# Peptides against a protein of PDB entry 5X9X, part 35

Target 1, 41 residues: chain A of PDB entry 5X9X
Amino acid sequence: SSVSELEQRLRDVKNTNSRFRKALMEKENELQALIRKLGPE

## One batch from the design tools (peptide; made by RFdiffusion4, then SolubleMPNN)

Design b2_p25_1_s2 (from b2_p25_1, 14 letters changed)
Fold by OpenDDE base, seed 2:
Order: sequence, then structure tokens, then C-alpha cells
Structure b2_p25_1_s2 (fold): chain B 41 residues (1-41), chain A 25 residues (1-25)
Amino acid sequence: as target 1 above (41 residues)
Amino acid sequence: DELLKEIERIRKEMQALEKKIEENE
């Protein structure tokens, strides 16, 4: 149904957004690790 | 410097992700 399709689209967008947020967190952790290396290097 | 270059690469990737998140909100 149209409602079910819209609900599915919303879930897909939310899942994609969640994946982007996770990726952003991982990049932030990677960045912090490299910044810490600036000190000793 | 390779370390600084890598940091800048990650910063740009983070900026791109932030834009995508904003577009999906």
C-alpha cells in the first residue's frame, strides 16, 4: 500500500542516516588518533 | 607532510558525511 511504501522509504532513510552517523563517528575516532600522533611525531 | 595530508583528507570526508546527514534529516 501507499502507506506501507512511505513507511519503508522512511525506514530506509533513517537506516542510511544511521550508517552515515556511524561512519562519521569512525572518522572522528580516526582523526583523533592521528592528531594524537602529531605530538610524538 | 603525509600525516597532515591524511588529517586533511579525513576532515574533508567528515564534511561530506555531515552534508549527507543534513540532507537526510
Scores: peptide ipSAE 0.575, ipTM 0.894, DockQ to the pose 0.858
Fold by OpenDDE base, seed 1:
Structure b2_p25_1_s2 (fold): chain B 41 residues (1-41), chain A 25 residues (1-25)
Amino acid sequence: as target 1 above (41 residues)
Amino acid sequence: DELLKEIERIRKEMQALEKKIEENE
């Protein structure tokens, strides 16, 4: 049904958003690691 | 220079992710 499809879309958006947030955290960690290298380099 | 380029790359990728998250909210 249209309702079930909307619910599925919401779940998909939530899952995708969660994945993006995880990726963002990983990028932040990578960024901080590189920033720390700015001292000696 | 390579380090700074990599930092900028990551910053741009983070910005893109933030925009995608905002679009989904």
Scores: peptide ipSAE 0.577, ipTM 0.894, DockQ to the pose 0.883
Fold by OpenDDE base, seed 4:
Structure b2_p25_1_s2 (fold): chain B 41 residues (1-41), chain A 25 residues (1-25)
Amino acid sequence: as target 1 above (41 residues)
Amino acid sequence: DELLKEIERIRKEMQALEKKIEENE
């Protein structure tokens, strides 16, 4: 049904956002690791 | 120098992810 399709689309968007947030967290960790190296370099 | 370029790369990637998240919210 149209309602079921909309619910599925909403779930897909939420899942996609969850993946993006995870990737963002990984980039933040990578960035912090590089910042800690700024002293000697 | 190379380190600074890598930091800038990551910064831009983070910005792109933040925009995608915002667009989906």
Scores: peptide ipSAE 0.575, ipTM 0.894, DockQ to the pose 0.847
Fold by OpenDDE base, seed 3:
Structure b2_p25_1_s2 (fold): chain B 41 residues (1-41), chain A 25 residues (1-25)
Amino acid sequence: as target 1 above (41 residues)
Amino acid sequence: DELLKEIERIRKEMQALEKKIEENE
């Protein structure tokens, strides 16, 4: 029903945001690695 | 240089992810 659907949508949003946060952390690690390589180039 | 361009690309990708997270919160 409506309530069950809303609860499911909320769970889906949380899971999606969790995946986005994981991706964000991976990008941060990649960024840090590149920043460490900053040189004359 | 290409390294700086890659850094900027990643920064933009991070910004896009942050916006998506914010939209869902």
Scores: peptide ipSAE 0.577, ipTM 0.894, DockQ to the pose 0.822

Design b2_p25_1_s3 (from b2_p25_1, 17 letters changed)
Fold by OpenDDE base, seed 4:
Structure b2_p25_1_s3 (fold): chain B 41 residues (1-41), chain A 25 residues (1-25)
Amino acid sequence: as target 1 above (41 residues)
Amino acid sequence: SELLEEIERLRKEMQALEEEIAKLE
């Protein structure tokens, strides 16, 4: 149904958002690690 | 330096992710 399709699409968007937020956090952690390495160099 | 290049690469990737997240919000 239209309602079930909209609910599925909303779940898909939420899941995509969650994955991207996790990836962003991982990149931030990697960036901070590199910045810390830059300090002593 | 290689380290600075890697930092810049990550900054660009983070910006792209932030833009994609903004489209979903």
Scores: peptide ipSAE 0.184, ipTM 0.735, DockQ to the pose 0.829
Fold by OpenDDE base, seed 5:
Structure b2_p25_1_s3 (fold): chain B 41 residues (1-41), chain A 25 residues (1-25)
Amino acid sequence: as target 1 above (41 residues)
Amino acid sequence: SELLEEIERLRKEMQALEEEIAKLE
């Protein structure tokens, strides 16, 4: 049904958002690791 | 500097992700 399709779309958007936030966190961690290398090295 | 280039790359990728997240909200 249209309702079930919209519910599925909402779940997909939320899952995508969660994945992007995880990727963002991973890149922040990588960035911080590189920044730490810029200091001592 | 390779490290500075990598930092710049990551900052650009983070900005792109933030923009995509904003579109989902």
Scores: peptide ipSAE 0.180, ipTM 0.733, DockQ to the pose 0.865
Fold by OpenDDE base, seed 2:
Structure b2_p25_1_s3 (fold): chain B 41 residues (1-41), chain A 25 residues (1-25)
Amino acid sequence: as target 1 above (41 residues)
Amino acid sequence: SELLEEIERLRKEMQALEEEIAKLE
């Protein structure tokens, strides 16, 4: 149904958003680790 | 340096992710 399809699309958007936010956090952690290495390297 | 280039690469990738997140909101 149209309602179930809209609910599925909303779940898909939320899942995609969550995955992108997780990826962003992981890259931030990697960036900070590299910045910390700039001091001694 | 290679380290600075890697930092800049990550900054660009983070910017791209932020733009994609903004499209979802």
Scores: peptide ipSAE 0.177, ipTM 0.730, DockQ to the pose 0.801
Fold by OpenDDE base, seed 1:
Structure b2_p25_1_s3 (fold): chain B 41 residues (1-41), chain A 25 residues (1-25)
Amino acid sequence: as target 1 above (41 residues)
Amino acid sequence: SELLEEIERLRKEMQALEEEIAKLE
């Protein structure tokens, strides 16, 4: 049904958002590690 | 310079992720 399709789409969006936020956090951690390396170099 | 290039790469990747997240909100 239209409702069930919208519910599934919402779940998919939330899952994608969660994955992207996790990736963003990992990139931030890597960036901060590199910035810390930049200091002593 | 390799370190700075890697930092810039990460900044661009983070910006792309933030833009995609914004589309989902």
Scores: peptide ipSAE 0.170, ipTM 0.724, DockQ to the pose 0.837

Design b2_p25_1_s4 (from b2_p25_1, 15 letters changed)
Fold by OpenDDE base, seed 5:
Structure b2_p25_1_s4 (fold): chain B 41 residues (1-41), chain A 25 residues (1-25)
Amino acid sequence: as target 1 above (41 residues)
Amino acid sequence: DELLKQIERLRKEMQELEEKIKALE
């Protein structure tokens, strides 16, 4: 139904957003690790 | 050199992710 399709789209957006947020957090952790290495260089 | 390049790459990738997140909010 139209309602179920809209609900599915919202779930898809939420899931995609969540994946991007997780990826962003992982990049932040990697960035911080590199910044710590940058100190002596 | 490579370290700084990696940092800038990550910063760019993070910015792209933030823009994608913003577009989905």
Scores: peptide ipSAE 0.461, ipTM 0.861, DockQ to the pose 0.842
Fold by OpenDDE base, seed 3:
Structure b2_p25_1_s4 (fold): chain B 41 residues (1-41), chain A 25 residues (1-25)
Amino acid sequence: as target 1 above (41 residues)
Amino acid sequence: DELLKQIERLRKEMQELEEKIKALE
């Protein structure tokens, strides 16, 4: 019950964290692409 | 420039994600 709920919440946090990290990486890649396009401009 | 605006938008979005990640740590 309580322990199982805490374990589930921990898994949910881990999964959410993983999704956010993936999204962050995608934005980092997009940012780098835009920076390359920016060049000397 | 639109490109600069896009960069600034992304920087903001990345910062928000980083703060969310920190809140989960």
Scores: peptide ipSAE 0.458, ipTM 0.859, DockQ to the pose 0.821
Fold by OpenDDE base, seed 2:
Structure b2_p25_1_s4 (fold): chain B 41 residues (1-41), chain A 25 residues (1-25)
Amino acid sequence: as target 1 above (41 residues)
Amino acid sequence: DELLKQIERLRKEMQELEEKIKALE
């Protein structure tokens, strides 16, 4: 049904958004680790 | 410098992800 299709599309968008946010967090953590290696010197 | 190159790559990738997230809002 149209309602079920819209609900599925909404779930897909939310899942995709969640994956992108997780990937962003992982890159932020990696970046912070590299910045720490760069050090104050 | 390889370390700086990696940092620059990550910054670019993060920007692309932020743009994708913004497009889904």
Scores: peptide ipSAE 0.460, ipTM 0.861, DockQ to the pose 0.785
Fold by OpenDDE base, seed 1:
Structure b2_p25_1_s4 (fold): chain B 41 residues (1-41), chain A 25 residues (1-25)
Amino acid sequence: as target 1 above (41 residues)
Amino acid sequence: DELLKQIERLRKEMQELEEKIKALE
């Protein structure tokens, strides 16, 4: 139904947002590791 | 050079993710 589709879309947006936030955190961790390497070099 | 390139790549990728997150809010 239209309602169920809208609910699914909302869930998909939430899941996508969560995935992007996780990816962002992983990038931050990688960036921090590289910055640490930059320091002693 | 490579390390700096990787850092800039990550900074760009992070910015793109932040913009995508903002667009979903």
Scores: peptide ipSAE 0.458, ipTM 0.860, DockQ to the pose 0.862

Design b2_p25_4_s2 (from b2_p25_4, 14 letters changed)
Fold by OpenDDE base, seed 4:
Structure b2_p25_4_s2 (fold): chain B 41 residues (1-41), chain A 25 residues (1-25)
Amino acid sequence: as target 1 above (41 residues)
Amino acid sequence: DELLKQIERLRKEMQELEKKIKENE
């Protein structure tokens, strides 16, 4: 049904958004690691 | 030099992800 399809699309968007947030967190961690290398190293 | 380039690349990639997240919200 149209309702079930919309619900599915919403779930897909949420799942995609969750993946993006995870990727962002990983890049934040990588960035911080690189920034730390700007120090005494 | 390479380190700074990597940092800048990551910053841009993060910015793009933030935009995508915001667009999906």
Scores: peptide ipSAE 0.587, ipTM 0.897, DockQ to the pose 0.850
Fold by OpenDDE base, seed 2:
Structure b2_p25_4_s2 (fold): chain B 41 residues (1-41), chain A 25 residues (1-25)
Amino acid sequence: as target 1 above (41 residues)
Amino acid sequence: DELLKQIERLRKEMQELEKKIKENE
């Protein structure tokens, strides 16, 4: 139904954002690791 | 140079993720 399709689209957006937030956290960790390497190099 | 280049790449990727998150909020 149209309602179920809209609900699915909303879930997809929320799930996508959750994945983006996780990826962002991982990149922040990687960035901090690289910044720490700037000191000795 | 490579390290700085990697850092800048990550910063840009993070900015893009933040934009995408904001667009879907």
Scores: peptide ipSAE 0.587, ipTM 0.897, DockQ to the pose 0.874
Fold by OpenDDE base, seed 5:
Structure b2_p25_4_s2 (fold): chain B 41 residues (1-41), chain A 25 residues (1-25)
Amino acid sequence: as target 1 above (41 residues)
Amino acid sequence: DELLKQIERLRKEMQELEKKIKENE
């Protein structure tokens, strides 16, 4: 049904955004680690 | 130089991810 299809699309978008947010967090952590190395280098 | 290059790369990648997230919100 149209409702079930919309619900599926919403789930897909949420899942995609969740993956993007996770990737962003990982990069933020990596960035922080590199910034900490600016002192010794 | 390499460290700074890595930092700049990450900043750009983060910016791209933020755009993608915003587009889906």
Scores: peptide ipSAE 0.587, ipTM 0.897, DockQ to the pose 0.845
Fold by OpenDDE base, seed 1:
Structure b2_p25_4_s2 (fold): chain B 41 residues (1-41), chain A 25 residues (1-25)
Amino acid sequence: as target 1 above (41 residues)
Amino acid sequence: DELLKQIERLRKEMQELEKKIKENE
């Protein structure tokens, strides 16, 4: 139904946003690891 | 050199993710 489709789309957007936040956090961790290397070099 | 390039790449990727997150909010 139209309502169920809208609800599904909303869930999909929220799930996508959560995945983006997770990816961002992983990149932040990677960045910090590289910054640690930057120090001694 | 390579390290700095990797850092810059990550910064750009993070910026793009932040933009996408903001657009979805």
Scores: peptide ipSAE 0.585, ipTM 0.897, DockQ to the pose 0.869

Design b2_p25_4_s4 (from b2_p25_4, 15 letters changed)
Fold by OpenDDE base, seed 3:
Structure b2_p25_4_s4 (fold): chain B 41 residues (1-41), chain A 25 residues (1-25)
Amino acid sequence: as target 1 above (41 residues)
Amino acid sequence: SELLEEIERLRKEMQALEEEIEANE
């Protein structure tokens, strides 16, 4: 049904955003590690 | 420097992820 499809799409969006937020956190941690190396490099 | 280029790359990738998240909200 249209309602079930919308509910499925909402779940898919939430799952996608959750994965993107995790990736964002990982990149933030990597960025901070690189920033700590700023200096002679 | 390679370090600064890597930092800038990550900043851009993070910005893209934030834009995708915002677009889905």
Scores: peptide ipSAE 0.480, ipTM 0.865, DockQ to the pose 0.824
Fold by OpenDDE base, seed 1:
Structure b2_p25_4_s4 (fold): chain B 41 residues (1-41), chain A 25 residues (1-25)
Amino acid sequence: as target 1 above (41 residues)
Amino acid sequence: SELLEEIERLRKEMQALEEEIEANE
């Protein structure tokens, strides 16, 4: 049904958002590690 | 310079992720 399809789309968006937030956190950690190396290089 | 290039690449990737997250909210 239209409702069930919308519910599925919402779940998919939330799952995608969660994956993107995790990836963002990993990149933030990597960025901080690189910034700590910025002084000697 | 490679370090700075890597930092800039990460910044751009992070910006893209933030824009996608915002679009999904």
Scores: peptide ipSAE 0.477, ipTM 0.864, DockQ to the pose 0.822; fails the geometry check
Fold by OpenDDE base, seed 2:
Structure b2_p25_4_s4 (fold): chain B 41 residues (1-41), chain A 25 residues (1-25)
Amino acid sequence: as target 1 above (41 residues)
Amino acid sequence: SELLEEIERLRKEMQALEEEIEANE
């Protein structure tokens, strides 16, 4: 149904955003680790 | 340097992710 399809689309968007937020956090952690290496390298 | 280039790459990738998140909200 149209309602179930809209609910599925909303879930898909939320899941996508959740994955992107996780990826963003991982990249921030990597960035901080690289910044801490500045100076000796 | 390779380190600075990697840092800049990550900054750009993070910006792209932030834009995607904003577009989906």
Scores: peptide ipSAE 0.476, ipTM 0.865, DockQ to the pose 0.845
Fold by OpenDDE base, seed 4:
Structure b2_p25_4_s4 (fold): chain B 41 residues (1-41), chain A 25 residues (1-25)
Amino acid sequence: as target 1 above (41 residues)
Amino acid sequence: SELLEEIERLRKEMQALEEEIEANE
């Protein structure tokens, strides 16, 4: 049904958002690690 | 330097992710 399709699409968007937030967190952690290396380099 | 280039790459990738997250909110 149209309602079930909309609910599925909403879940897909939320899942995508969650994956992107996780990727962002991982990149932030990597960035901070690299910034710490700027001192000696 | 390679380190600065990698930092800049990450900054760009993070910006792209933030834009995608905002678009999905």
Scores: peptide ipSAE 0.477, ipTM 0.865, DockQ to the pose 0.830

Design b2_p25_6_s1 (from b2_p25_6, 9 letters changed)
Fold by OpenDDE base, seed 3:
Structure b2_p25_6_s1 (fold): chain B 41 residues (1-41), chain A 25 residues (1-25)
Amino acid sequence: as target 1 above (41 residues)
Amino acid sequence: KEELLEEIKDKSIEEQIQELKRYLG
């Protein structure tokens, strides 16, 4: 049904969003490590 | 990302140069 399809699409979007948020967090952690390495200390 | 890292690196180098100038002055 239309409702079940929308529910499935919502689940897919939430899963995709979660994966991208994790990837962004990992890249932010990498960036912060590089910033510390390149800092004045 | 790389541009930001280069900007941070350049600022750190300039700060070190200024500190050395003060030390030797």
Scores: peptide ipSAE 0.018, ipTM 0.361, DockQ to the pose 0.053
Fold by OpenDDE base, seed 4:
Structure b2_p25_6_s1 (fold): chain B 41 residues (1-41), chain A 25 residues (1-25)
Amino acid sequence: as target 1 above (41 residues)
Amino acid sequence: KEELLEEIKDKSIEEQIQELKRYLG
């Protein structure tokens, strides 16, 4: 039904959002590690 | 800092080695 299709699309968007947030967090952690290595030490 | 520079250098060397292998193959 139209309702079930909209619910599925909403779930897909939420899943995509969650994946992107996780990826951004991982990249931020990697960046911070590199910044520490590039520091004065 | 020195460790990161060495890591970058190692990657460069490995890339060069692989490129040379392709040329000799």
Scores: peptide ipSAE 0.024, ipTM 0.329, DockQ to the pose 0.089
Fold by OpenDDE base, seed 2:
Structure b2_p25_6_s1 (fold): chain B 41 residues (1-41), chain A 25 residues (1-25)
Amino acid sequence: as target 1 above (41 residues)
Amino acid sequence: KEELLEEIKDKSIEEQIQELKRYLG
């Protein structure tokens, strides 16, 4: 693969990583809301 | 809480690994 193709793949991986990080934060917020409703783990 | 977060994280990591394999394959 060319350097430009590798750079594009790197950008795609970074974008995917960013989406997963956002999803994890959203799930953390959901869990915290449930913990506040149900009490401590 | 921690166990559930680790489960979600593991799934995320595995999906990223599979995507990287598709790039190289």
Scores: peptide ipSAE 0.027, ipTM 0.471, DockQ to the pose 0.042; fails the geometry check
Fold by OpenDDE base, seed 1:
Structure b2_p25_6_s1 (fold): chain B 41 residues (1-41), chain A 25 residues (1-25)
Amino acid sequence: as target 1 above (41 residues)
Amino acid sequence: KEELLEEIKDKSIEEQIQELKRYLG
């Protein structure tokens, strides 16, 4: 049904969003590690 | 989606670079 399709799409968007946020956090951690290596602190 | 992800990543990198420049300056 249309409702079922919308619910499925919502779940897909939530899962994709969660994966993207995790990827961003991992990249941020990598950047911070490089910053700590290159910076005086 | 991928374009949005890259835009967010680029902004984060740029902000961090500017912060480093301020710290070292």
Scores: peptide ipSAE 0.023, ipTM 0.358, DockQ to the pose 0.127

Design b2_p25_6_s2 (from b2_p25_6, 10 letters changed)
Fold by OpenDDE base, seed 2:
Structure b2_p25_6_s2 (fold): chain B 41 residues (1-41), chain A 25 residues (1-25)
Amino acid sequence: as target 1 above (41 residues)
Amino acid sequence: KEKLLEEIKDKSIEEQIQALKRYLG
């Protein structure tokens, strides 16, 4: 049904969003690790 | 550090990461 299709699309968007957020967090963590390694200079 | 950070502040996160890797060796 149209309702079930909309619910599926919403779930798909949420799953995609979650994946991208996780990837972004991992990149941010890598960046911060590099910044810490850089030190005060 | 300040000079490097100023150079990369407006870049994408991936470009920032790569710049830092190049700097740190």
Scores: peptide ipSAE 0.415, ipTM 0.820, DockQ to the pose 0.704; fails the geometry check
Fold by OpenDDE base, seed 5:
Structure b2_p25_6_s2 (fold): chain B 41 residues (1-41), chain A 25 residues (1-25)
Amino acid sequence: as target 1 above (41 residues)
Amino acid sequence: KEKLLEEIKDKSIEEQIQALKRYLG
């Protein structure tokens, strides 16, 4: 149905959003770890 | 550190990570 299709699209968007948010957080954490390792140079 | 950070500040997160990894070895 139209409603079920819209619900599916919303779920897909939410899942994609969640995946990219997690990936971004992990990359930001890696970046900050590298910056800390760099030190005062 | 400051010079390196200025050079990468407008790059993508991945490009920043790779630049730092190259610098740090």
Scores: peptide ipSAE 0.417, ipTM 0.821, DockQ to the pose 0.709; fails the geometry check
Fold by OpenDDE base, seed 3:
Structure b2_p25_6_s2 (fold): chain B 41 residues (1-41), chain A 25 residues (1-25)
Amino acid sequence: as target 1 above (41 residues)
Amino acid sequence: KEKLLEEIKDKSIEEQIQALKRYLG
């Protein structure tokens, strides 16, 4: 049904969003690690 | 450090990462 398809799309978006959020967090952590390595320079 | 950070602040995270790697390398 249209409702079930919308629910499926919502689940897919949620899962995709979760994966991208994790990847973004990893990149942010890498960035912060580099900033810390940079020190006061 | 301040100059570098100011130069990269408007860039994407990936561009910032690469700039920092080049600076630290």
Scores: peptide ipSAE 0.415, ipTM 0.820, DockQ to the pose 0.746; fails the geometry check
Fold by OpenDDE base, seed 1:
Structure b2_p25_6_s2 (fold): chain B 41 residues (1-41), chain A 25 residues (1-25)
Amino acid sequence: as target 1 above (41 residues)
Amino acid sequence: KEKLLEEIKDKSIEEQIQALKRYLG
């Protein structure tokens, strides 16, 4: 049905959002680790 | 450090990561 299709699309968007948020967090963590490794220079 | 950070501040996160990797070797 139209409602079930919209619900499925919403779930898909939420899943995609979750994946990108996780990837972004990992990239941010990598960046911060590199900044810390850089030291006081 | 300050010079490097100034050079990468406006870059994408991926570009910043790669620049830091190049700097740190």
Scores: peptide ipSAE 0.414, ipTM 0.819, DockQ to the pose 0.752; fails the geometry check

Design b2_p25_6_s3 (from b2_p25_6, 10 letters changed)
Fold by OpenDDE base, seed 4:
Structure b2_p25_6_s3 (fold): chain B 41 residues (1-41), chain A 25 residues (1-25)
Amino acid sequence: as target 1 above (41 residues)
Amino acid sequence: KEKLLEEIKDKSIEEQIQELKRYLG
């Protein structure tokens, strides 16, 4: 039904958003580790 | 950390390839 299709699309958007947020956090952690390694200390 | 370094290297290589193409073109 139209309602079930909209619910599915909403779930897909939420799942995609969650996955990208996790990926961005991981990349930020990697970047910070590199900054600490290459920094003045 | 290692994956991020590899991604940076890959981007640098791609940029160099495009620069060389422009230079020779």
Scores: peptide ipSAE 0.025, ipTM 0.359, DockQ to the pose 0.052
Fold by OpenDDE base, seed 2:
Structure b2_p25_6_s3 (fold): chain B 41 residues (1-41), chain A 25 residues (1-25)
Amino acid sequence: as target 1 above (41 residues)
Amino acid sequence: KEKLLEEIKDKSIEEQIQELKRYLG
């Protein structure tokens, strides 16, 4: 049904959002480690 | 930011040079 399809889409969006947030967090941690290693310049 | 990117680049080059030295040694 249309309702079940919308519920599925919402779950898919939430899962995708969670995956991207995790990836961004990991990249941010990597970036901060590089910044600390190289200095503020 | 530009300086940071150049420093990252320089470190990468230095690591490549060291790897080549190990390879040739």
Scores: peptide ipSAE 0.021, ipTM 0.400, DockQ to the pose 0.054
Fold by OpenDDE base, seed 5:
Structure b2_p25_6_s3 (fold): chain B 41 residues (1-41), chain A 25 residues (1-25)
Amino acid sequence: as target 1 above (41 residues)
Amino acid sequence: KEKLLEEIKDKSIEEQIQELKRYLG
């Protein structure tokens, strides 16, 4: 049904959003690790 | 900040170069 389809789309968007946020956090962690490796330069 | 970013980039490039050397060796 249209309702079921919209609910599925909403779930997909939420999942995608969560995945991108996680990816950004991981990249930030990588950046911070590199910053720590380089030092306070 | 800019200097730090350049150093990060340089290290990344150096790591890539070493990887390529290992591949060719």
Scores: peptide ipSAE 0.021, ipTM 0.430, DockQ to the pose 0.067
Fold by OpenDDE base, seed 1:
Structure b2_p25_6_s3 (fold): chain B 41 residues (1-41), chain A 25 residues (1-25)
Amino acid sequence: as target 1 above (41 residues)
Amino acid sequence: KEKLLEEIKDKSIEEQIQELKRYLG
């Protein structure tokens, strides 16, 4: 049904959002590691 | 900073040496 399709799409968006947030956090950690390595010390 | 970068470089070289040893072994 249209309702079930919308519910599925909402779940998909939620899952995608969660995955993107994790990826962004990992990239931030990588960036900070590089900053520490290339920092003034 | 320079000391830290040299330490990172040294570790990288050591890792490369060990990798080559595994490859040739």
Scores: peptide ipSAE 0.033, ipTM 0.312, DockQ to the pose 0.036; fails the geometry check

Design b2_p25_6_s4 (from b2_p25_6, 12 letters changed)
Fold by OpenDDE base, seed 2:
Structure b2_p25_6_s4 (fold): chain B 41 residues (1-41), chain A 25 residues (1-25)
Amino acid sequence: as target 1 above (41 residues)
Amino acid sequence: TQALLDEIKDQSIEEQIQALKRYLG
């Protein structure tokens, strides 16, 4: 519960958030490619 | 479809929330 521990937790959260954002972008790109091939949503 | 994108986004948000809960403990 120290300040340094809270700072580390924040860094970990930011890293996790970044990974999820990248995963979302990748999945969106995959879905959009399928939509383009198959037609309207 | 947009519905599929929304589902993916919702799942990602929920995973982030669960991660935050773990880090706050």
Scores: peptide ipSAE 0.029, ipTM 0.438, DockQ to the pose 0.046
Fold by OpenDDE base, seed 5:
Structure b2_p25_6_s4 (fold): chain B 41 residues (1-41), chain A 25 residues (1-25)
Amino acid sequence: as target 1 above (41 residues)
Amino acid sequence: TQALLDEIKDQSIEEQIQALKRYLG
């Protein structure tokens, strides 16, 4: 029971981590798009 | 310059990562 709760929390953390990684990649893409709009150097 | 823009980008991403670490911790 305590073990199953910890396993569930671990799954939740992994899911959260995956979502945040994806969000960060999207922010990276947004920043790259803005950099391209601003121009080189 | 691109180097400056890359630095700003990297700082922004790093700050977001640190904020997320604080949120999860």
Scores: peptide ipSAE 0.023, ipTM 0.422, DockQ to the pose 0.082
Fold by OpenDDE base, seed 4:
Structure b2_p25_6_s4 (fold): chain B 41 residues (1-41), chain A 25 residues (1-25)
Amino acid sequence: as target 1 above (41 residues)
Amino acid sequence: TQALLDEIKDQSIEEQIQALKRYLG
């Protein structure tokens, strides 16, 4: 691939990484809330 | 269970790494 295409792909990876990190944090919070409700697990 | 959270995190990171490899390929 061209340098320009590689740069675009790197930007896409960065954006995807940011979205996944946010989603992961939200799911972690949801899971922790359930754990607190159910007790130690 | 902290182990479940760690597993989810590890799988997410691995998926991101594999995505990066696909972009570089």
Scores: peptide ipSAE 0.031, ipTM 0.447, DockQ to the pose 0.045
Fold by OpenDDE base, seed 1:
Structure b2_p25_6_s4 (fold): chain B 41 residues (1-41), chain A 25 residues (1-25)
Amino acid sequence: as target 1 above (41 residues)
Amino acid sequence: TQALLDEIKDQSIEEQIQALKRYLG
């Protein structure tokens, strides 16, 4: 495997990680909204 | 909780790292 291929894979990992972090943040916000509606944690 | 979300995130990152290790092999 070439250095360029490894760098591309690293970029793909970073992009996937960024998307995953965003999704988790949104899910956390949804969870917190439900918690606030239903009562104390 | 944030702790649970961090655990899920870490699992995803670890899976990607393992995929890269297989690619390097």
Scores: peptide ipSAE 0.031, ipTM 0.490, DockQ to the pose 0.033

